# Peptides against a protein of PDB entry 8OXM: the designs that were tried, part 315

Target 1, 371 residues: chain A of PDB entry 8OXM
Amino acid sequence: FKAEFRLAGGVNLPKIIDCVGSDGKERRQLVKGRDDLRQDAVMQQVFQMCNTLLQRNTETRKRKLTICTYKVVPLSQRSGVLEWCTGTVPIGEFLVNNEDGAHKRYRPNDFSAFQCQKKMMEVQKKSFEEKYEVFMDVCQNFQPVFRYFCMEKFLDPAIWFEKRLAYTRSVATSSIVGYILGLGDRHVQNILINEQSAELVHIDLGVAFEQGKILPTPETVPFRLTRDIVDGMGITGVEGVFRRCCEKTMEVMRNSQETLLTIVEVLLYDPLFDWTMNPLKALYLQQRPEDETELHPTLNADDQECKRNLSDIDQSFNKVAERVLMRLQEKLKGVEEGTVLSVGGQVNLLIQQAIDPKNLSRLFPGWKAWV

## One batch from the design tools (peptide; made by RFdiffusion4, then SolubleMPNN)

Design b2_p28_1_s4 (from b2_p28_1, 19 letters changed)
Fold by OpenDDE base, seed 1:
Structure b2_p28_1_s4 (fold): chain B 371 residues (1-371), chain A 28 residues (1-28)
Amino acid sequence: as target 1 above (371 residues)
Amino acid sequence: DEKKKLEEYLKELAERIYKGLLEKFEQL
């Protein structure tokens, strides 16, 4: 281990540590403190299993459909070592970095990312109609630019085309698997893009099994398919490659129903895996930038009062786990809103839900649904 | 010493979760 560390940006200030392996290779590691990396580790294992299913199927294997995984070594309930995804950048950093973000570079006359966030925060407690109107004004004055990622990184036209396809396939695979696992919308800092492969890496998997729907501002999309995410696919957008890759991924997931249910059942009943949304986690995930200043670290939650009857907590937990399994079974049967859909019908519904400006306008403004 | 115990515990936890998932996946 080198004695030097770098801070990765963000509230938790994760430490990037460079390590020389026994092979003489330098490996960058991210040390997260205060976060439970067990959920990330578990979800990476589920992604590896989904990748195994995708590799066994000829149609998904031919399309090279895979979810990018990273090594997670959960050091304690509050610490871990991540293999730092070297050669990746958060899509949020590329798009909306305050100094040199792609929106500022390519659209200098559009609203700033800060102006967009401010406008959406001002209407956060307003009607859905007012949120929609302001979201549409923001979208009109903040046009997508993520097409320029592949254009900047891949100057050769043939390489550019292949990398744009790799990106589109990665978005499709992660969107459908993310929907099945109930990951929902993903904050733009929690989606990394590989600068060499154009594939996405999803980090910070702390919201799973549709627990985003029980947040103070409920999640309204099945996955992140915002205007910039779509713009990165190029001129075809969600049509053609993306849609077909979603359908082929969904076919594999639905045909693997028993396997996926068994996996998720094991995870839901693992006493070491706390996937449930608690009020503190919910507050943390939807904190306002203004509220970050007043949370003095004085919540020494004395471990004493959580000796509430193990039986009532266990019954409540079991009911939530059963409901999650039932909803997972519905998804894997193609049951949406009480109707059984074909794979194409289900994928179409999910795409329409994910791109609907009415759904996007209702998301928590901190998650930047206009990006 | 604590760091090595922690790396071992983590390896064992990852191996246990992976093995439990593999054993269920091999039974299917």
Scores: peptide ipSAE 0.007, ipTM 0.352, DockQ to the pose 0.019
Fold by OpenDDE base, seed 3:
Parts: sequence; C-alpha cells; structure tokens
Structure b2_p28_1_s4 (fold): chain B 371 residues (1-371), chain A 28 residues (1-28)
Amino acid sequence: as target 1 above (371 residues)
Amino acid sequence: DEKKKLEEYLKELAERIYKGLLEKFEQL
C-alpha cells in the first residue's frame, strides 16, 4: 500500500488507496469506511444478471447495451474494498469541481456550483412553486457543459462519435435497469464516467427498490437525466439513440419478468441484504454540510435494540417487501399510474418524468438537479 | 426450487468473489 491516500468526493469521503500488487502494477482501491458494501456487491450481481439478459437478446447485444460493473469486496458490514475502476472520474468532479470543473472552464460567467447550491438550499423548505422558480433561475444561469467531456478526451472525430454513442448507450441501459430496480441516490458523485470508454459506472447502490421515495425529501425522478447528462449525448439529446436504447433495454427487462422477479424476491428476503431505508440512513443521505460536525454518532448498532416486538418488525418488513415486488411486477408489465403502457409509452413517460423541471426542482439540493 | 438455486448461486458467487479477492489480497 502507498502511504498516501486521496479523498473521493462525497459525504463518506471514501479513501482512494493506491496498492502495488506483487506483479508491480498499481491498482486503485476505494476504501469505504461506513457504507454497507454488501448492498453494492448484491446490486453488482443483479447488474451482471441484467447484462446476461441484455447479451442474450440480439437487439441489445448488437447495441452493446451493458451496465458497467465493478468488483466489490465487503470486508465487514461497514467496510470494504471497491476495485476503483482505474480511469474513472465522478461526473461531479469533472463538471462541478470548484477549481477546475468544466462549468467554470466553459461557462465562467454562469453561476458557480456553490451559488447554485446555495440558492437551492435557501428554498429547500419553501413551496414547490418557489423551488421551481429558483430552479429555473439556476438552470438559466448554469448551462450544461458535459458535451466537452468527450471533446476533451477523444480528439479523433470518429473515436469521439463512437464514445458519445457508448456514453449514450450506457446512460440508457443504466437508467432503465436502475428504474426497474428502483435505484436512487443518483447524485453526481455516485456516477462515475470511464475516461477511456465514456461509459458510466454507478456506485453506492444502497438506495434501491424505490427507497429513495421515502426519504424526507422524496426522490421525484426515475433516474438521473439532468441537463448535463443529456448534453453528453450531443445534439440529439434524449431522442434517437438514447430513446431507442431505453426501449430495447426495457423490452428485454419486460420479457425477462419472471427471472427478474425471482432474483429480486430472493434478495428482498435475504436477511443479510438490508435494503430497507432506516431513519439514520435517511438523515445521512440528506444531511446538510452544516450538520456534518455533530452527527458522528458512533451508533454502535448493538445498543438501540428498541424491543419493538420482533413480530411487528417482521410483519412490517414482509409488507414492504411485498409492495416492492408488486411495484416491480407493475414496472415489468408496463403499469404506470394504473395504466398499461407499451414499451415506447413507458420509456416516454420515464424520460418525461426524469427531465421535468418540476420533478427536478423538488429533489434534495445535495442531488444537484441543475447539473 | 429455482429460488433456492438462485440463493445458492448468489452465495457461491459472493463466496467466489470474496475468495478470489482474498487470494488477490494475500498476493498484494
């Protein structure tokens, strides 16, 4: 191990440790010290299964639709080693780093990332109307720049085009599979981009099965399809390649309903897989930077066995698991708001929900919906 | 039956991931 570590951005301040293998190769490892990496490991397995389904289908295989996976080694319930994907960067680091972020470089006269965050934090407790107005002002004065990622990394026009397509396909695949699995907490530090492939790597998979909807500030979007995410697709935006890749991914997911239900049912009833949202996790995910100083409760998980009757906890858990399975079945049938939609109709609804500035303005400011 | 096979497969996969990385860690 090298004596030096880097902090990855985000609330957990995960330590990036460079390890030199016995082969003399340097390998970056992310050490998370407080996250249950078992959730990440399990969700990576689900993504691998989804990738297998996508590879079996001719249309998704031809499009090379895959979710990027990483190796997770849980060392304990609260610690583990992530094989940090060498050559990945958080999209937030590229876009909104205070020193060298693409927004500052390409849009120096726009609001700073800090000004945007401050404005949205000031209205956090305000009406949805006030949030929407301030969000629109922020968006007007903070224009997307993520198109420049591929332009900076891929100077050859043919390579640039292929990488932009790879990016668009990766966004589509991860968005649809993420929606099916109810993946939340898709803030700009939980989405990495591979600097060589332009594919996205989703990390921190602890908010799944729509548990983001029960946060104090509920998640209002099915996936991250913010203005910068769309800008990275180039001039076509959400149309053409992205939409078609979403539809083909959704088609495979819907046609694999039995398999996906069986997988998720096993996971939901696995006593080792704590997917449920708890108040502490909710507080942690929506903590204000100002509140970071006091809330290091060394909550020894041991002491607050509040003796809620084990029976009432188990019954409540089973009812939540059943509701999650029911909602997953609805998604896989194309049931949205009590209506059965075609694949194209369902994908269209999801895209519209994800890009709706009314939905985006309601998100927790830490999610950075303007990015 | 398929549920149990999937639980076993997920356990085996978790164990293989764990074992293959322990072996890589012991080699580091």
Scores: peptide ipSAE 0.005, ipTM 0.347, DockQ to the pose 0.024
Fold by OpenDDE base, seed 5:
Structure b2_p28_1_s4 (fold): chain B 371 residues (1-371), chain A 28 residues (1-28)
Amino acid sequence: as target 1 above (371 residues)
Amino acid sequence: DEKKKLEEYLKELAERIYKGLLEKFEQL
């Protein structure tokens, strides 16, 4: 271990440590404190299984469709070592860094990231109509710039085109796999981009199995397909490569229904895997320090200790697990809103839901749906 | 003492939010 550590950005101040292996190679490691890395470790195993399914299919293998994985070594319930994805940056750090973010560099006359966030916070408790109007104003004055990531990193036109294709494939694969697994909390700090491969690395996998729908502000999109995410694909946007890669990924997932159901069933009933949204976690994900002032405790003292019997907790858990399995089975059958869709129909619906400004305007402001 | 009361209050508030979210998720 080197004696020096770097702080990674973020609320939990993870420590980057450099380790020299017995092979003489330097390896960076991220030490997260206070996070339950068991959820990340389990979801990385599920991603490896999905990658195995994608590698078995000739069409997805030819397209190199993979979800990027990282090594997680849980050391305790509150500590672990992550393989630091060397040469990755959070998409939020590239796009909306306070000093030298791509939006400020390429669009200096647009709203600042702070102005956008402030405007959306002011309407957070307002009607859906008011949220939509302010979101549209923010979007008009905050134009996408993520195309410049590949242009800055890849100066050779042939390499640039290949990396933009790798990015588009990575977004498609992670979006469909993420939708099947019900991954939430896909804010701009939980998605890293590799500066060499242009592939995405999804981190902080603690919101799974559609538990983002039971947040105080429910998640209204199946995956992150915001304007900057689409801008990174170039002039074709969601059409052509992205759509075809989504369809081929969805086809492999639907054809692997029995395997995916068996995996998820084992995980849902694993007593070591707490996938349920605990309300402290829900509060942590969507409370800001500014909301501490309005919770005047008008709580009357008469709320009896609900000694939930252990039996009532177990019955409630089993019913939630059964609903998660049923919803997973529906997704894998192409059942959306009570209708059976083709792979192309299902992928089209998911894309439309993910890009709908009405759905995006309803998200928690911390998710930064305008980025 | 105050920190422990705040942790207990946050735990109870958490359980109430979860109950209301479970009820909403049972109605969906």
Scores: peptide ipSAE 0.000, ipTM 0.271, DockQ to the pose 0.051
Fold by OpenDDE base, seed 4:
Structure b2_p28_1_s4 (fold): chain B 371 residues (1-371), chain A 28 residues (1-28)
Amino acid sequence: as target 1 above (371 residues)
Amino acid sequence: DEKKKLEEYLKELAERIYKGLLEKFEQL
């Protein structure tokens, strides 16, 4: 380990440590404190299993459909080490950083990211109609620019084309697997893009099994497929490569129903794996920037000895786990809103739900659904 | 029986993944 560390930004102030391996290679590590990396570690294992299923299928293997995984070593309930995804950048940092963000560079006359956030925060407690109108105004005045990521990084046209396809495939695979696992929408800082491969790396997997639907502002999309995410695919958008890769991924997931149910059942009943949404986690995930000032770090999570009757907790937990398994089984059968859909029909519905401005306008403004 | 074997297998898989991550971490 080098004696020097860097702070990564954010509330938890994760430490970036450079380590020199016995092989003489420098490797960056992200040491997170006060963060439960167990959920990330478990979800990375599930992603590896999904990748194994995708590699066994000829159609998904030929397309190189994989979810990018990273190493997570949980050291305690509140500390662990992440493999720092070297050569990755948060898509949010590329898109909406204050000075050098792609929106500011390519669309200097559009609304600032701050103006967009402010407008959407002003209507957060308003009607769905008011949210939709303001979201449409924001979208009109904040045009997507993520196409420029591949254009900036890959100057050779053949490489650019290949990398744009790799990106599109990565989005498709992560979207469908993310939907099956109920990851929901993903904050723009929790999606990294690899600057060499153009593949996405999803980090901070603290919301799974549709627990985003029980947040104070429920998630309304199956996965993040915002305008910038789509713009990165280029002129075809969600059509062609993306749709086909979603369908092929969904085919593998549905054909692996028993395996996936079995895996998820064990994870849901693992007493060491707290996947349930708690009020504090829900507040943390949907904190307003204005409320960040007063949360003294003294919430000792040792006060989880709130003597809730163990019996009522266990019964409530089991009923939630059962509902998650039932919903997972429905997804893997193609049951959407009580109707059995084909793979193409299900994928189409999910894409339409994910890109619907009405659904996007209802999301928590802190997650920046206009990006 | 199968459920318990699967719990053991997944625990062992989790431990192997954890150990393989630890070994990869100790190699870092």
Scores: peptide ipSAE 0.000, ipTM 0.322, DockQ to the pose 0.025; fails the geometry check

Design b2_p28_2_s2 (from b2_p28_2, 14 letters changed)
Fold by OpenDDE base, seed 3:
Structure b2_p28_2_s2 (fold): chain B 371 residues (1-371), chain A 28 residues (1-28)
Amino acid sequence: as target 1 above (371 residues)
Amino acid sequence: TEAEERREKKIKGILEGMFAESSAASLE
């Protein structure tokens, strides 16, 4: 280990450590503190399995539909080493960096990222109607710019077109697989983009199996398909390539129902895999910047031994696990709101839910649904 | 960890079993 570390951007200030491998190669490693990296490791194994299914299908293989994976080495419940994805940047850093983000460079007369966040925080405790109105005002004065990512990185028009296509395929594959697995917390710092491939890397996989729906502010979208995410696809937006790649990914997932259910069942009952949302994790994920000052841990929360009998905990856990498996089975059958949908119908519903400004306006302000 | 290796081996075994059945069904 070198004695020098760098801070990566983001709320948790992850430490980048340069590690010399036994092969004498230096590898940058991201050390996240306080995150359960075992959850990331398990989800990477699930993504590798999904990639295996996608590579076996001729239609998804021809389209090169894959989820980008990274190596995770869990060291403990609260520490581990992520392989730093060299040549990746958080989408949030490119779009809404305080100094020289793409919104500031290309739209200098729009609202600042700070003004947008402030406006949405002011209405956080307000009605859904007030949230919607303010969200629409923010969106009107904060226009998408993510099309410029590929234009800045890829000057050759043929390369630019190929990379925009790679981006669109990556968004489609990760959106559908993320929906099937119930992946939440898809804020702009948890999605990286590779500067060479234009593919997305999803990090911080700690909200899975729709546990984002039981947060204090429930998640209302199946995946991130915000205006900048769509703008990166270019003039066709969600139509054409994106929709077709979603449909082909969903077809492979539905045709692999038994495999996916059997694997997820093994994971849900793995005693080393804490996928359940706990109140402390929920508070941490939706903590307000203003609440950081008052949560001095008064150590005087008495260990009220909630001796909930081990039997009642186990019965409650089993009921939640059964509900997760039932909901996964419904998704893989195309059951949405009690109706069986075709692959095209299901994908269309998910796209409409993800782009609906009423759903987006209800999200936690820290998710930045206007970006 | 031995537990992660056992999980990976179990997942791999599930995948290999289902793929053996799918490859057998494609040869009939």
Scores: peptide ipSAE 0.162, ipTM 0.730, DockQ to the pose 0.017
Fold by OpenDDE base, seed 2:
Order: structure tokens, then C-alpha cells, then sequence
Structure b2_p28_2_s2 (fold): chain B 371 residues (1-371), chain A 28 residues (1-28)
């Protein structure tokens, strides 16, 4: 370990530590001190399996459809070492989380990221109609700029086109696999972009198996397909490459139904994999900036009150696990809203759900659905 | 951890099983 460390940006201020490997190579490691990296480790294993399925299919292999994975080494229940993806940046840092964010640089007369967040926070407790109206006002005055990421990083037109294609494929693959696994909490800090490959790296994988739907503000979209995400695809948007890559990914997932079910069943019953949503985790994920001040470290609540009758917890857990498996089976059969859909029909429904401003307006303001 | 290695091995075994069956079905 080098004596010097850097802080990565973000809420948890993860420490970047340069480590010399046994091979004498320096590797940057991200040390997360508060997150349960075991969840990330398990989900990385699932992504590796999905990548194996995608590599076996000729159509997905030719398209190089993969989810970017990283190595996770859990050190404890609350700490671990991530292989830091060198040359990645959070999409939120590029777009909105710096003084020179792409929105401020390219759209200086639009609302600031802070103004957008404030407007959406003001209506957080309001009706869905009021949320929708304010979301539409925010969207009119906060126009997408993520197209400029590839334009800034890739000056050669042929490279630019190839990288935009790589980005679009990465969004498609991660969106469909993320939907199948019920991956939530896809806010702009939990999605990194590789500055060299233009591929996405999904981090903080603690909201899985649709547990985002049981948050105090339920998740209403199957994946992040917001206006900036679409803008990064260029002029075709969700049509053409993105749609076809979603369809081919979904085809492989549906054709791998038995294997995916068997694997997810093993994971759901793994005693080391806490995938269930708990009230403290829900509070942490949907904390208001104003509420950060009052969480005194005094919730050393004794582990004693979690001695609810082990039998009732186990029965409730088993019923949740069974519901997760049933819903996964439905997705893999193309059952949406009680109707069996073709791969194209299912992918179309998911795209429509993800881009629907009514669904986007209902998300927790911290998710930044206008970005 | 030994537990993660056991999980990874179990998962790999499921994938290898599926692939043995699919390879057998492609030879018939």
C-alpha cells in the first residue's frame, strides 16, 4: 500500500488506495467503508454468468454484448476493496456534480442542477399530477447534453462512431440484465462511464430483485433510460442499435430461463447475501440532505430487537424469495401485466416504461430522473 | 472468502451442467 490515498467523489468518500500487487504492478483500489460489498460481489458473479451466456450466443457475441464487471474483495461485512476502474467517471460527475458539468458548459441558460433538484424536492410530497407538471417544466428547462461525452473524448470521427456504438450496446445489455435481476438504485452516481471504452460500469448493486419497488418512494422504471442516457446514443436514440441489442439480450436471457432461475434461487437462499430491503437501508437510500444531520451514531440499537421470532422472519423471508422467483420466471417467459409478450413486445414495453415522464416524475428526487 | 469460493464453484457447476446438456443436445 502507498502511504498516500485520494478520496473519490461521492457521498461515502471512498478511499482510493494504490496497492502494489504480488506481480509488482500498481493497482488502484477503492476502499468503501460503509457499503456491504458482499452484495456487489454476488451481483458481479451474476453479471459474469450473464456475460458467459451472452458470449455463447453468436448474435450477442458478434455484437460484443457484455456487462462491465469489477473485482470485489470483501474485507468485512461493512468494508472491502473494489478494483477501482481506472479511467471511469460517474455520469453524474460529468453531467451535473461539478462546477463545470456538461449541462452548465453546454446549456448555461438552462436551470442549474440545484434548481432542478430543489423544484422536484418541493413537490416530493405532492400529487402525481403536480410532480408530473413540475417534472415537465424541469425537463423543458434542462435539456440533454450527454452526446458531448463521446464528442469530447473521441475526436476522430470513426473512433467516435465506434465508441458511441459501444456505449449504446453497454446501455442495452446492462438495462435488460438489470431488469431481469430487478436491479434498482440506478442514480447518476451509481453508473460510471469508462472514458476509454465508453462502456458503463454499474456500481452499488445493493438494490436487486425489485427491492426498489418496496422503498418508501417506489421505483417506477425498469432501468435508467433518462434523457441524457438516450442523448449519449446520438441521433437514433432508443431506435435501431439500442432496441436490437435489448432484444438480442432478452432473447438470450429468456432462452436461459432454467439456468437463471436455478442460480437466482441459490443466491436468494445464500445466508451471506442480504438482498432484502430493511428499513435502515431504505432510509439511507432515500435520505433527504436535511435528514443527514440528525442520524446521530447512537443507533447502536442492540441486535436484540431483531430477535423477532426466527420462525416468523424465516416464513416472511421464504414468501419474499418465492415471489422474487415467480416474478423472475414471469419476466423470463415474457409475462408482463398478465400478458405473454414476444421478445420485441416485452422490450418495447420496457423501453416505454423507462422513458415515460409519468413514471420518471414519480421517482425519488435523489434519483435525478431529469438527467 | 471460502464461502464466496463455494458459491462461485456452485454457480460455475450449474453453468457447466447447462452447457454439457446443451452440447449433448447439439450432437443429437
Amino acid sequence: as target 1 above (371 residues)
Amino acid sequence: TEAEERREKKIKGILEGMFAESSAASLE
Scores: peptide ipSAE 0.162, ipTM 0.727, DockQ to the pose 0.017
Fold by OpenDDE base, seed 5:
Structure b2_p28_2_s2 (fold): chain B 371 residues (1-371), chain A 28 residues (1-28)
Amino acid sequence: as target 1 above (371 residues)
Amino acid sequence: TEAEERREKKIKGILEGMFAESSAASLE
């Protein structure tokens, strides 16, 4: 183990440790607390299942549609190591690092990441109209730069084009599967990019089954499709490859409805899988420091033994689980706002919702919707 | 419940079957 560690970002401040293997190779390891490891492990199993479904379908297999997964290794009852994808970086570290971030390097006359965050924090308690106006001003003065990731890493034009295609496919697959599972908290530190494959790795999977919608500031987008995410796709943006990969992923998910519902039902009723949003978790998720440098003390899991009366919890829990299953069934049928949509219609609605500056302006400022 | 045990067994069997097929396909 090296003496130095890095923080991956996210709520639970997972520690990235460089380890030398018995083979003499350096490997990054992510160290998380117990409860985060369980949540992540369950969601990795679901992603592996989704990958199997995608590999069985000829159209998604030909497109190499996959979600990047990582292995959870329990070390003790309270700690574990995630086998980290070697050569990954948080998209936030690349884009908005205070010293050498891509926005500062390529757009030195734009607002700083700090100025953008400050402007959005100042309007956090204001009207939706005021939030929208300030968000549009921030977006005008903070132009996307994520195209430069592939341009810096892949100097050969043929390799560059292939990697940009791999990125676009990874965004599409993870966006649709993330929407089906109701995955939230998709801030720039919870999404990594692989420096060799250009594929995304989603971490910190503790906000699932649309529990992001019951946060004090509710999530208003189905997935992260912000301006930098779109800029990484190149000149076609969300059109062509991204849209077609979303449609083919959604087709596989909808055709796998019984399997997905059966699996999610067992997960929802697993007493070892705490997927429910509690008030302390909600506060912690949305009390992100203005500076990513402030070590929020990890709320020790030991303080959550408030002996809530078991009987009233069970009825409320079952009713929430039933509602989650019902909403999952609607998504898998293409039911949006009481209307049955085709795969193309549903994917189009989700893309429009995800890129809508009115929805983006309403997000918690710590989600960094302008990035 | 007997229904939950059947679901758990079905899911475990689906997962194990899918993992076994995925592991076999990664060994080729």
Scores: peptide ipSAE 0.081, ipTM 0.646, DockQ to the pose 0.022
Fold by OpenDDE base, seed 1:
Structure b2_p28_2_s2 (fold): chain B 371 residues (1-371), chain A 28 residues (1-28)
Amino acid sequence: as target 1 above (371 residues)
Amino acid sequence: TEAEERREKKIKGILEGMFAESSAASLE
């Protein structure tokens, strides 16, 4: 191990440690502290399962639809080594880095990322109408630039086109798989892009099974499909390749309903998989930057007072698990708001929900829905 | 961990079952 570490971008300030393997090769490792790396490990197993389903279907295999996975080695309940996604950068780092972010480079006269965040934080407790108006002002003065990722990385036009398609397919697969698993909106620092493949890697999978809907600021989108995410697809946006890849992914998921339900049931009742949202996790995920200073929780977890009847905890847990399974079954049947939709109808609804400025304006400002 | 290996084996078994049924249904 080298004595030097770098901070990775992200909410949890994970440490990148350069490790020399027994083979004498340097390997970057991400040491996440305080994160439930078991949740990430479980979700990687689920993604591998989804990939297996996608590889067996001829239509999704031909389209090379996969969700990128990474190796998680949990060392403890609260510590582990991630195989660092070598050659990846957080989308947030590329887009809104304060020094050299693509928005600053390509749109120097737009609002800064800080100005956008400030404006949206000022209206966080306001009406939906006020949030929408300010979000539209922010969006008008903060125009998408993520198209430049592929243009910067891939100078050959044929390679550029191929990589833009790889990106679009990766967004489609991860969006639909993420919707089925209830990952919801993803913070821009928790989506990595591979600089060689243009494929996305989702990290920090601490919100699953629609637990984002029970946050203090509920999620209002099925997945992250913000303006920059769309801009990276190029001039067709959500139409054509993206839509078709979403439909084909959703078709495979719906046709695998029984298997997906059975697997998710196994996961929901795994005593080592804490997928439930707790108030502390909810506060942490939606903590204001200004509130970071005072919450040194010296949570002395005095173990004593949680003698709530084990029976009531188990009953509450079982009711949440049953609701998750029921909602998963609805999704896999194409049941949205009590209506049965075709694959195309369901995918269309999800895309419209994800790109709706009214839904985006209602998201937690810390997740930067204008990016 | 042994628990992760058990989970992986269980998931794998579910997948193998689905594929056995799909292979049987393609032969009828």
Scores: peptide ipSAE 0.186, ipTM 0.731, DockQ to the pose 0.016

